# Peptides against a protein of PDB entry 3C2G, part 36

Target 1, 209 residues: chain A of PDB entry 3C2G
Amino acid sequence: IRTFDLLGLLLHDSDAIDGFVRSDGVGAITTVVQYPNNDLIRAGCKLLLQVSDAKALAKTPLENILPFLLRLIEIHPDDEVIYSGTGFLSNVVAHKQHVKDIAIRSNAIFLLHTIISKYPRLDELTDAPKRNRVCEIICNCLRTLNNFLMMWIPTPNGETKTAGPNEKQQVCKFIEIDILKKLMSCLSCEGMDTPGLLELRSTILRSFI

## One batch from the design tools (peptide; aimed at target 1 L11 H12 I17 D53)

Design b2_p21_2_s2 (made by RFdiffusion4, then SolubleMPNN; from b2_p21_2, 10 letters changed)
Fold by OpenDDE base, seed 3:
Structure b2_p21_2_s2 (fold): chain B 209 residues (1-209), chain A 21 residues (1-21)
Amino acid sequence: as target 1 above (209 residues)
Amino acid sequence: SEAELEERLREARRRQEEELD
């Protein structure tokens, strides 16, 4: 715990973060979070989030790291771990087609739906800190999903990757009535990416129905 | 091991679900 806290304190600028990533820092963290210690897992995932936008990640192999992280956020009950993990995911897939492909092959679309589904409606959460954290998690999930959907939107250049039938089916789950009600409950939440949510809905309706 | 971690995490999740019920 103290080690990750110390590392977090040492990462003060983008150059330090890039240096850490180039030194296989992400791999080191993923090794440590494999130990059954919730405090270490929480601290490690937070550190992953802190380095998730590093430029050096574009050159980092994520084939072994990303599936592990997806499994972790699937099974871990701690909202802080889920927040950090989904935040990491949303950042690493941004503008990186190969990373999106790894995530999708690892069933990330369905996982995002599962994560959103396990939380109550935001209007049912009376505890403000809890509600805010859940809102942030949902935003991370939606941002990640939007990044995936961008791969299948026709570009003016005519080169469009087509979503497979399984991916299409998984995306369509986000327009089911129960999930829509939950997502709509987020619109009134302060800090929610309302434009992103509406964009997601529009994209699904236009491209997948 | 990774397997031991996964098992402990599954158990922890189960306990939380039981407390909600």
Scores: peptide ipSAE 0.022, ipTM 0.526, DockQ to the pose 0.020
OpenDDE base, seeds 1, 2, 4, 5: peptide ipSAE 0.006, 0.008, 0.010, 0.006; ipTM 0.361, 0.404, 0.423, 0.415; seed 1 fails the geometry check

Design b2_p21_2_s3 (made by RFdiffusion4, then SolubleMPNN; from b2_p21_2, 10 letters changed)
Fold by OpenDDE base, seed 2:
Structure b2_p21_2_s3 (fold): chain B 209 residues (1-209), chain A 21 residues (1-21)
Amino acid sequence: as target 1 above (209 residues)
Amino acid sequence: SEEKLRERLRKAREEELEYLD
C-alpha cells in the first residue's frame, strides 16, 4: 500500500510514467492487486488510473491485464476500485484499436452496462461524495463505450468496421428503457459527461438500430 | 480464475467489514 502511494508521488511526469509502464509496471500492479487485500487493490487500481494515459501503454501487452481488470471491476464492491478501474479502461482503450478489441472480446461492453445498472439513479443519491463518485464511474463507462463505438462509426474516408452481431446486441442494451432512465437521471448532475451521454445515444440510435 | 478472483474479493470484503465493526 505504501509502495503504491510512494509510486504515485514519484510518478508526476510523463517520462517517469512511461518508464514505469515500459518496465511492466502495469503488470506488476495487476499482480499485486490479485492478493485478497482491499487496501492493496484500491491503491493498485488508483495507481493504474494514474498511469493509464501513458503513451507507453500502446506498446504494452494487455491481453492478460485487461481481462483481469475487467473481472475485478465486475465483482469488486468498492466504488473506488470501480472508479479507478473504469478510468483506467477508458484511458487505455482511447486511440488504441487493438486494446479496444481485447476489451470487447472480454465482454467489456456488457460489463459497462452491468456497472451502470448496479448503481441507483444519481438523483436518488443524497450523499454528495457518493453521488459524485458514481457519476464519475458512469462517465468513465460512457467514455469507454464511446471509444468502442467509434470503431464502427463511418469515417469520411468511407472505411468502417462493422460491429459483430454480439457487439451490436450488447450496444443495443444501452437503449433499453431501464438503463436509459438511469442515464437520463445523470444529465442534471454536476460533473456528468453530458456530451458523452448524448454522443452515445446518438451513435446507438443512428448506427445500431 | 474468475471463481478464484471472486473468492479473493469476497474474503477481502469480509475482512474489511470485520475491521470496520
Scores: peptide ipSAE 0.023, ipTM 0.500, DockQ to the pose 0.019
OpenDDE base, seeds 1, 3, 4, 5: peptide ipSAE 0.011, 0.017, 0.020, 0.017; ipTM 0.341, 0.493, 0.362, 0.504; seed 4 fails the geometry check

Design b2_p21_2_s4 (made by RFdiffusion4, then SolubleMPNN; from b2_p21_2, 14 letters changed)
Fold by OpenDDE base, seed 5:
Structure b2_p21_2_s4 (fold): chain B 209 residues (1-209), chain A 21 residues (1-21)
Amino acid sequence: as target 1 above (209 residues)
Amino acid sequence: SQAALEARRRAAREEQERDLA
């Protein structure tokens, strides 16, 4: 725990973060969070989030790491772990096609829907910190979805992948009324990535027309 | 966006600093 906190405090510089990632730091964290200690898991996932935008991740094999993290955020009861894990996922899939492919193959689209569906509506949450954390989790999930959908939107350059039938079916679940209401509720939350949510809304509409 | 990534990293640090205070 203290070691991850210390590492988090030391990793203020982008070059230090890249150095950590190049030294298989992400693999080291994922090894440590395999132990059944919730405090360690929380601290480790938070550190993953902190390094999730490192340029060195582009050269890091995520074939073993990403499926493990997806299973962790599927089953773990702690919202802090879910927040950190979905944040990490959102960042690593943003720029790399191979990472998107690993995530999709690991049933990430369905998992994102499951996570969003697990939480109550934001208007039912009276505790402001809890409401904000839930909103952030939903936003992380929706941003990840947007990154997937953007891969299947035809571009003038013609190199667009086609979504498989299973992926299309899983994406269709996000137009459920309860999911749409949660999306809309997140747009009303202060400090949220409103531009990203609006982009997703546009992307969803383009995917179904 | 890169700006959104940096903002999240900043928020995570600020949260950590609050937890240590």
Scores: peptide ipSAE 0.043, ipTM 0.645, DockQ to the pose 0.049
OpenDDE base, seeds 1, 2, 3, 4: peptide ipSAE 0.039, 0.026, 0.025, 0.025; ipTM 0.628, 0.600, 0.579, 0.568; seed 1 fails the geometry check

Design b2_p21_3 (made by RFdiffusion4)
Pose (drawn by RFdiffusion4):
Structure b2_p21_3 (pose): chain A 208 residues (1-190, 192-209), chain P 21 residues (1-21)
Amino acid sequence: IRTFDLLGLLLHDSDAIDGFVRSDGVGAITTVVQYPNNDLIRAGCKLLLQVSDAKALAKTPLENILPFLLRLIEIHPDDEVIYSGTGFLSNVVAHKQHVKDIAIRSNAIFLLHTIISKYPRLDELTDAPKRNRVCEIICNCLRTLNNFLMMWIPTPNGETKTAGPNEKQQVCKFIEIDILKKLMSCLSCEMDTPGLLELRSTILRSFI
Amino acid sequence: DYKELLEERKELDEEKKELEE
């Protein structure tokens, strides 16, 4: 845990996190967080979140790491882990088609739907720290969804990709009534929460 | 906390670029 904390302090900028990724740091973190201990898992995921915007992640073999992290997000009961995992997912799929492909094959879009649907409305959360966390989590999920949807929107540049039935059923779940009600309620609930502005802005983009 | 860390990282990248120039 202290090693994760120290690496977190050392990796101050883009060059450092890229150096860590080129040294197989992401694979090392994911291997270690297989140990069933929550403090260790929370610490490893915090570091993964911190290095998630690395451009070197375009070169790292993610065929095994990514499905493992999606499974972890799916079953781990604590919000800090979910926060870190979905934050990592949002950045790791960004600008990387082959990584989006891996995520789709592992049902990443279906998982985003499940993660958003499990939380009550933001007005039903009393403690401010927790409400802000659910808010950032929903925001992370929708930012990941938006990084996917770009593939299938007609671009005059000429890269009109066709969605397979697998991608179609996952994306279409986001027009089911339950999630639309929840998403529209985040847009209008009445809530002193620092992450609310970014969340509402991201929701509008998801609908667009 | 994470957003603050990204803002500090952006300032350090800009400072490093100015030193290299």

Design b2_p21_3_s1 (made by RFdiffusion4, then SolubleMPNN; from b2_p21_3, 7 letters changed)
Fold by OpenDDE base, seed 1:
Structure b2_p21_3_s1 (fold): chain B 209 residues (1-209), chain A 21 residues (1-21)
Amino acid sequence: as target 1 above (209 residues)
Amino acid sequence: DIKKLRELRKLLDELKKLLEE
């Protein structure tokens, strides 16, 4: 735990982060967080989030790492783990088709739905720190979903990938009324930005304009 | 809020249709 905290302090610039990632730092963290210690898992996931936008991740094999992380956030009810994990996911899939494919094959879309489903509407949360964390988690989920949906948006040239039947089914979960109500609660949350929801809306609009 | 929710639902329904094409 202390080691992860120290690493977090040292990995403050892009070069250090890239160096860590190139040295299989993400794999190392993933190995360590396999131990059943919540504090260790929190610290490890926080560090993952810190390095999640590293340029070096574009060259890092994530076939084993990403499914593990998805499983981790699936089974842990800890908001800090979920926050860090969904943040990592949203960043790591950005602009990387191969990583999106790995995530989707690992049922990431359904997992995002599950995460959102587990949280109450934000207007039901009276504790501001808790509400803010939940909002951030949902935004991370929606940002990730947006990144997936971008794969299936027609380009001006008329080229588009077609979602498979499983992907379509997983995406359809987000049009459930309960999910929509929660999304709207995020949009209406005072003092919080909802970039993920706004991005999703923008993506949908661009698909039909 | 209700109006916005309906709008969002409509958009998501259209997205569903798009994915079925």
Scores: peptide ipSAE 0.029, ipTM 0.528, DockQ to the pose 0.017
OpenDDE base, seeds 2, 3, 4, 5: peptide ipSAE 0.029, 0.021, 0.021, 0.026; ipTM 0.530, 0.415, 0.459, 0.638

Design b2_p21_3_s2 (made by RFdiffusion4, then SolubleMPNN; from b2_p21_3, 12 letters changed)
Fold by OpenDDE base, seed 4:
Structure b2_p21_3_s2 (fold): chain B 209 residues (1-209), chain A 21 residues (1-21)
Amino acid sequence: as target 1 above (209 residues)
Amino acid sequence: DLKERERLRAQLDAEKAALAA
């Protein structure tokens, strides 16, 4: 645990982060967080988040890492794990089609729906730190989802792949009444990615119904 | 997150300064 904390402090510049990633640092973290220690898992996931925007990740196979992380998020209802994990996910899928595909095949869309659905309404959270963390998690989810959806949005230029029926169904879950009520409750929260929320809704309504 | 990295840089610098004092 202390090692991850130290690494987190040292990995504060892009060169160090890239060096860590090139040395299979992500694989090392994923190995360590396989042990059933919540503090270790938190620290490891936070470190993953810290390196999630590394340029070197473009050369790192994520076929084994992403499914593992998604499963970890699924089984650990810890806000810090969820925050770090969704943050990692949002960063690694950005502008990387192959990574998006891996995540989607690993049921990321459904998982993100589950995450949002399980958290209480933001307006019901009186504890500001908790509310802020949940807000950040939801923002991570929204960013990730919007990144997924853009793969299937018809563009005037180029061929767009079509979402499979399962993906379409999963995407449409985000416009069901219960989840919409929850998402709408986020609009009043400071720090909410309101544009991202509106983008998600608009995209689903226009392209996935 | 760039902001978080900046925070960590500042923290590291503070710790280094404390160790050097």
Scores: peptide ipSAE 0.020, ipTM 0.540, DockQ to the pose 0.180
OpenDDE base, seeds 1, 2, 3, 5: peptide ipSAE 0.010, 0.019, 0.018, 0.008; ipTM 0.422, 0.513, 0.463, 0.425

Design b2_p21_3_s3 (made by RFdiffusion4, then SolubleMPNN; from b2_p21_3, 12 letters changed)
Fold by OpenDDE base, seed 5:
Structure b2_p21_3_s3 (fold): chain B 209 residues (1-209), chain A 21 residues (1-21)
Amino acid sequence: as target 1 above (209 residues)
Amino acid sequence: EQKELEELRALLDALKAALAA
């Protein structure tokens, strides 16, 4: 745990983070968090989040890493692990088509729906820190969904990737009233990525209309 | 920066070794 804390302090700039990733730092972290220690898993996932926007990730093989992380956040009820894991996912899929494909093949769409569904409505949470953390998790999930949906929206050139039938079915779950209410409630949370959430709303409308 | 990365790698390796023992 102390080691991960120290690592987090040392990885304080983009160059250091990029160098760490090029040296298979993500693989090293994922190896460590396979051990059944909750504090270690929290610290490792937090560190993953910290390096999740590294440029070097575009050249990092994620075929084994992403399925592992998705399984980790699937089986762990810990909000801090889920926050870090979904944050990592949302960042790592951004602008990387091959990473999006790996995530989708690894059942990420269904998992995102499951995560959002398990949390109560934000208006039912009276504890502000808990409410904010839940809001952040939901936002991470929805941001990831936005990245997936954008693949299936026609480009100005008229070209578009077509979602498979299973993916379409899973995406349709996000127009459930419960999910939409949670999306809208996140817009009321202070400090949230309001422009991003509005973009997602627009993307959803374009995907289903 | 390179020295820092080497230190980071060493720390991770030590942690992995400790957990595997």
Scores: peptide ipSAE 0.020, ipTM 0.547, DockQ to the pose 0.027
OpenDDE base, seeds 1, 2, 3, 4: peptide ipSAE 0.019, 0.019, 0.020, 0.020; ipTM 0.523, 0.539, 0.533, 0.535

Design b2_p21_3_s4 (made by RFdiffusion4, then SolubleMPNN; from b2_p21_3, 14 letters changed)
Fold by OpenDDE base, seed 1:
Structure b2_p21_3_s4 (fold): chain B 209 residues (1-209), chain A 21 residues (1-21)
Amino acid sequence: as target 1 above (209 residues)
Amino acid sequence: EIEELKKLRELLDKLKELLAK
């Protein structure tokens, strides 16, 4: 735990972060968070979030790392772990088709639905810090979903990737009334920017224009 | 809120149709 805190202090610039990632730092963290210590898992996932936008991740094999992280998020009830993990996922899939493919094959779309489903509506949360954290988690999920959906938007050249049947089914889960209500509550969350849903809306609109 | 929810549902329904192609 202390080591992760110290590493977090050292990883304050892009070069240091890239150096850490190139040295298999993400793999090292994922190895450490396999130990059944909640504080360690939380600290490790926080550090993952910190390095999640590193340029070096584009050259990092994530075939083993990403499925593990998705599983960790799936089974762990800790909001801080979920926040950090979904934040990492959102950033790591951005602008990287290969990583999107790994995530989708690992049922990431369904996981995003599951995460949103497990939280109450934000209007039912009276504690502002808790409400804000839940809102951030939902936003991370929606941003990630948006990144997946962008793959299926036709380009001006008429080129588009087609979604598979499983992907189609998983995406359709987001049109459930309970999910939509939670998304709306997220937009109404005070003190939080909810760009994820707005971006998702924009992506949908672009797919039909 | 209800109107915005309706609009969102309509957009998502259209997305479903797009994916069904």
Scores: peptide ipSAE 0.030, ipTM 0.533, DockQ to the pose 0.017
OpenDDE base, seeds 2, 3, 4, 5: peptide ipSAE 0.025, 0.020, 0.023, 0.026; ipTM 0.407, 0.494, 0.440, 0.522

Design b2_p21_4 (made by RFdiffusion4)
Pose (drawn by RFdiffusion4):
Structure b2_p21_4 (pose): chain A 208 residues (1-190, 192-209), chain P 21 residues (1-21)
Amino acid sequence: IRTFDLLGLLLHDSDAIDGFVRSDGVGAITTVVQYPNNDLIRAGCKLLLQVSDAKALAKTPLENILPFLLRLIEIHPDDEVIYSGTGFLSNVVAHKQHVKDIAIRSNAIFLLHTIISKYPRLDELTDAPKRNRVCEIICNCLRTLNNFLMMWIPTPNGETKTAGPNEKQQVCKFIEIDILKKLMSCLSCEMDTPGLLELRSTILRSFI
Amino acid sequence: PPLTDAEKDLVDDLVNELKSS
């Protein structure tokens, strides 16, 4: 845990986190967090969130790491882990087609739907720290969804990709009535929460 | 400022410690 904390202090900029990724740091973190201990898991995921915007992640073999992290997000009961995992997912798919492909094959889009749907409306959360966390989680999920949807929107540049049935059923779950009601309620609930502005902006983008 | 050579070596050692764990 202290090693995770120390690496978190050392990796202060882009060159450092890229150096860590080139040294197989992401694979090391994911291997270690297989140990069933929540403090250790929380600490490893916090560091993964920190290095998630690394460009070197475009070169790291993610065929095994990514499905493992999606499974962790799916079953781990604590919000800090979910926050870190979904934050990592949003950055790791960004600008990387083959990584989006890995995520789709592992049902990443279906998982985003499940993560958003499990939380009550933001007006039903009393403690401010927890409400801000659910807000940032939902925001992370929708950011990840938006990084996927770019593939299938007709671009005059000529890269009109066709969605397979697998991608189609996952994306179409986001027009089911239950999630639309929840998403529209985040847009209008009446809520002093620092992450609310970014969340509402991201929701509008998801509908667009 | 950038990481010194000693700090880079330390990061590598810590990554190796994680792999040995």

Design b2_p21_4_s1 (made by RFdiffusion4, then SolubleMPNN; from b2_p21_4, 14 letters changed)
Fold by OpenDDE base, seed 2:
Structure b2_p21_4_s1 (fold): chain B 209 residues (1-209), chain A 21 residues (1-21)
Amino acid sequence: as target 1 above (209 residues)
Amino acid sequence: SALSAEQRALIDELIQQLKES
């Protein structure tokens, strides 16, 4: 735990982060968080989030790491783990088709729906820190979903991937009334990623309307 | 499948709120 905290302090610039990632730091963290220690898992996932936007991740094989993280999020009810894990997921899938494919094969779409469905409406949360954390989790999920949906939207260059029938069925769950209401509830959160929501809105409109 | 009327209304409301934010 202390090691992860100290390491997090040292990862203050992009070069340090990239150096850590190139040294298989992500693999090291994922190995450590396999131990049944909640504090260690929290710290490790937080560190994963911290390095999740590193350029060096584009060269890091995630075939073993990503499925493990998704499973960890699935089985661990801890909001901090879910926050960090969904944040990591949303960052690593961004602009990386290969990583999106790994995530989708690893049941990420279903997991995102499960996570969003698990949490109450934000207006029902009276504790501000809890409400904000839940909002962040939902936003991470929605951002990840947006990244997936974008794969199936025709590009100006005429390149289009077609979602399989299973994927299409899974993504259709995200236009459920409760999901839409939760999306609406996110707008009341301080520090909301408004550009991200606008992008998701556009993607939803293009995908479902 | 087409969005339900309720889904469309919620999306429209979302759009409106996002414009105001």
Scores: peptide ipSAE 0.069, ipTM 0.658, DockQ to the pose 0.011
OpenDDE base, seeds 1, 3, 4, 5: peptide ipSAE 0.034, 0.033, 0.042, 0.048; ipTM 0.603, 0.610, 0.632, 0.649

Design b2_p21_4_s3 (made by RFdiffusion4, then SolubleMPNN; from b2_p21_4, 12 letters changed)
Fold by OpenDDE base, seed 2:
Structure b2_p21_4_s3 (fold): chain B 209 residues (1-209), chain A 21 residues (1-21)
Amino acid sequence: as target 1 above (209 residues)
Amino acid sequence: GPLSEEERRLIQQLIEQLKSS
């Protein structure tokens, strides 16, 4: 934990972050968070989030790291872990087709659905800090999902990847009524990217209906 | 600003500690 705190202090610029990533810092964190210590897991995932937009990640193999993180998020009920993990996921898949493929093969779409499903509607949360954190988690999930769906949108030249049957089925879960109600509750959340949410819904409808 | 050589060494040391944990 102290080590993560110290790293967080040092990783204050893009060059430092890139240096950490190039030195297999993400792998190091992944090793540490395997220990059954919730505080350590929180600190490690927070640090992952801090480096999740590093340029050096584009050159980092994530085939072993990403599935592990996804599993960690799946089994851990901690909002801070889920927040950091989904934040990491959303950033790391952005503009990186290979990483998107790894995530999708690791059942990330279904995981995003599971995460959203486990939380109540935002209007049912009376504690503002909790509500805000849940909103951020949902936003991370939606941003990630949008990044996945973008792969299957036809380009101007007509070239596009086609979603497999499993991916289609997983995406279709987001149009279930209970999920839609939860997503609608996000529209009133402070800081929510409402245009982005509407765009995502439009993308889902165009892709799968 | 950019990392000093001392900061780079410290980060590397911390990374190694994390890996050995």
Scores: peptide ipSAE 0.030, ipTM 0.545, DockQ to the pose 0.856
OpenDDE base, seeds 1, 3, 4, 5: peptide ipSAE 0.025, 0.019, 0.019, 0.021; ipTM 0.538, 0.490, 0.470, 0.514

Design b2_p21_4_s4 (made by RFdiffusion4, then SolubleMPNN; from b2_p21_4, 12 letters changed)
Fold by OpenDDE base, seed 4:
Structure b2_p21_4_s4 (fold): chain B 209 residues (1-209), chain A 21 residues (1-21)
Amino acid sequence: as target 1 above (209 residues)
Amino acid sequence: GPLTPEQRELIRRLIEELKSL
């Protein structure tokens, strides 16, 4: 824990963050968070989020890291871990087709649905800190999902990959009535990524039905 | 601001510590 705290204080500069990532720092964190210690897991995931925009991640093998993180988020009920993990996921998949592919193969789409589904509606949360954290988690999920969907949107100048039947089915779960009601209830919440919500809905309706 | 050489060395040591766990 102390080591993570110290790293968090030092890794505020982009060059330092890139240096950490190039030195297999993400792999080191992933190894450490395999221990069944909630405080250690929280600290490790927080540090992952802090370095998640590193340019060096484009050259980092994530085949062993990303599936592990997804599994960690799946089994861990801690909002701070889920926040950090989904934040890392959203950032690391951005502009990286190969990372998106790893995440999707690791059942990330279904996981994002599960995460959103397990939380109450934002309008039912009276505790402002809790509501804000859940809002941020949902925004992370939406950003990640929209990043995935971009792979399957036809571009005028490029060959678009087609979503497989499983991926299509998983994406279509986000237009089921219960999840739609939950997502739509978020539109009036301060801090919600309303454009992201509308983009998700529009893209699914246009391209996946 | 940019990290000092001492801070960079500390990061290196902390990474090695993490790898040793």
Scores: peptide ipSAE 0.265, ipTM 0.838, DockQ to the pose 0.879
OpenDDE base, seeds 1, 2, 3, 5: peptide ipSAE 0.042, 0.028, 0.048, 0.058; ipTM 0.634, 0.596, 0.637, 0.642; seeds 1, 5 fail the geometry check

Design b2_p21_5 (made by RFdiffusion4)
Pose (drawn by RFdiffusion4):
Structure b2_p21_5 (pose): chain A 208 residues (1-190, 192-209), chain P 21 residues (1-21)
Amino acid sequence: IRTFDLLGLLLHDSDAIDGFVRSDGVGAITTVVQYPNNDLIRAGCKLLLQVSDAKALAKTPLENILPFLLRLIEIHPDDEVIYSGTGFLSNVVAHKQHVKDIAIRSNAIFLLHTIISKYPRLDELTDAPKRNRVCEIICNCLRTLNNFLMMWIPTPNGETKTAGPNEKQQVCKFIEIDILKKLMSCLSCEMDTPGLLELRSTILRSFI
Amino acid sequence: EELEELIEERKEKIEERLEAS
C-alpha cells in the first residue's frame, strides 16, 4: 500500500505516468489487486485512476487487464473502487479504437447501465461526501458512454462505422424508461454538490 | 520541513495535471 502511495507521489506529470506505463506498471497494479484486501484494492485503483490518461496506454496490451477491471467494477461493493474504476475506464477508451473494441466485447456498455441504475436519486442522499461521489461516478459512466457513441455517428470525413447487434442492444438500454427517468432527475433535482455542474453538462452531451 | 514542501508541490502538480485532463 505504501508502494502505491509513493508511486502516486512520484508520478507528478505526463512523462512520469507514461514511463510507468511503458514499464508495465498497469499490468503490475492489476495483478496485485487480485489479493482480497480492500485497503490494498482501494490503493491500487487510486493509482490506476491517476495514470489513466497516459498516451502509452494505446500501446499496452489490454486484452486481459481490461476485462479483469470491468469484473472488479461489477462486483466490488465500495464506491471508492467504483469511482476509481469507472474513472480509469473513461480515460483508457478515449482515442483508442482497439481499446473500445475490447471493452465492448466484455460488455462495458451494459456495465455502465448497471452502475448508473443502482444508485438512488441525488436528492435522496443526505451525506454530502457520498452524494458528491455518486455524482462523480455517474459522470464517469456517461463520459465513457460518450467516448463510445462517436464511432457510430455519421461523420462526413467518411468513417461511418456500423454497429453490430452486440453494441446495439447495449447502447439501446440507455433509452429504457428507468434510466431516462433517473438521468432527467439528476438534471433537475433541487443540491449543493461540487460535481453537479459537470454532471449536468455531461448528461446533455449523452442525450445529444 | 523541506521534504513536506516537496510533497506539497508534487501534489499540486498532480492536481493541475488531472484538472487539465

Design b2_p21_5_s1 (made by RFdiffusion4, then SolubleMPNN; from b2_p21_5, 13 letters changed)
Fold by OpenDDE base, seed 3:
Structure b2_p21_5_s1 (fold): chain B 209 residues (1-209), chain A 21 residues (1-21)
Amino acid sequence: as target 1 above (209 residues)
Amino acid sequence: SALEELRKLLEALREARLASS
């Protein structure tokens, strides 16, 4: 009943997204996607993606939500769920140190590598819709990684957060030849954020110097 | 659209509740 009421807010007013989030809408969706129904899970994750840039998320506790979402992405083979979930993750960690820390503690770096590794090379995909979706997923993962790496790049004042040894080891997996090839293949995809991918490449290189 | 996805979620939730009853 509560979930229907919260979802009803979005039915009538597109500007109600912040109100939905303030009313614990993200938590409600998280509850809904616990049902073993693939259509429900897909729809719920898509809605998460749609609200992932809401200003109200900055005031929303994500300590319980992010670990759950990461686990959901880990166990579901569904490209639409993975797309929506990684999209949510990439948006929610942007410019939010606290959220980045939660994600990292929840093994997000390793998960991102696992996701990228599961998909074939884009040139091996003949179905254009599938290829585009895979490219978007990889880009979401890489954008999230970029957000993590940026924390550990020294600023002009010499102060920077230090990555732990485990995080460093996990990051090193992204310079594997197969991962780099997939990154490069995404640069050739139409409609992709090429400047963003180039920025990531630069960030990766700087992280290993 | 967000509206269409919300409608799909509501419908899926209704179906899930009916299946669990």
Scores: peptide ipSAE 0.057, ipTM 0.690, DockQ to the pose 0.037
OpenDDE base, seeds 1, 2, 4, 5: peptide ipSAE 0.039, 0.048, 0.029, 0.044; ipTM 0.660, 0.677, 0.655, 0.675

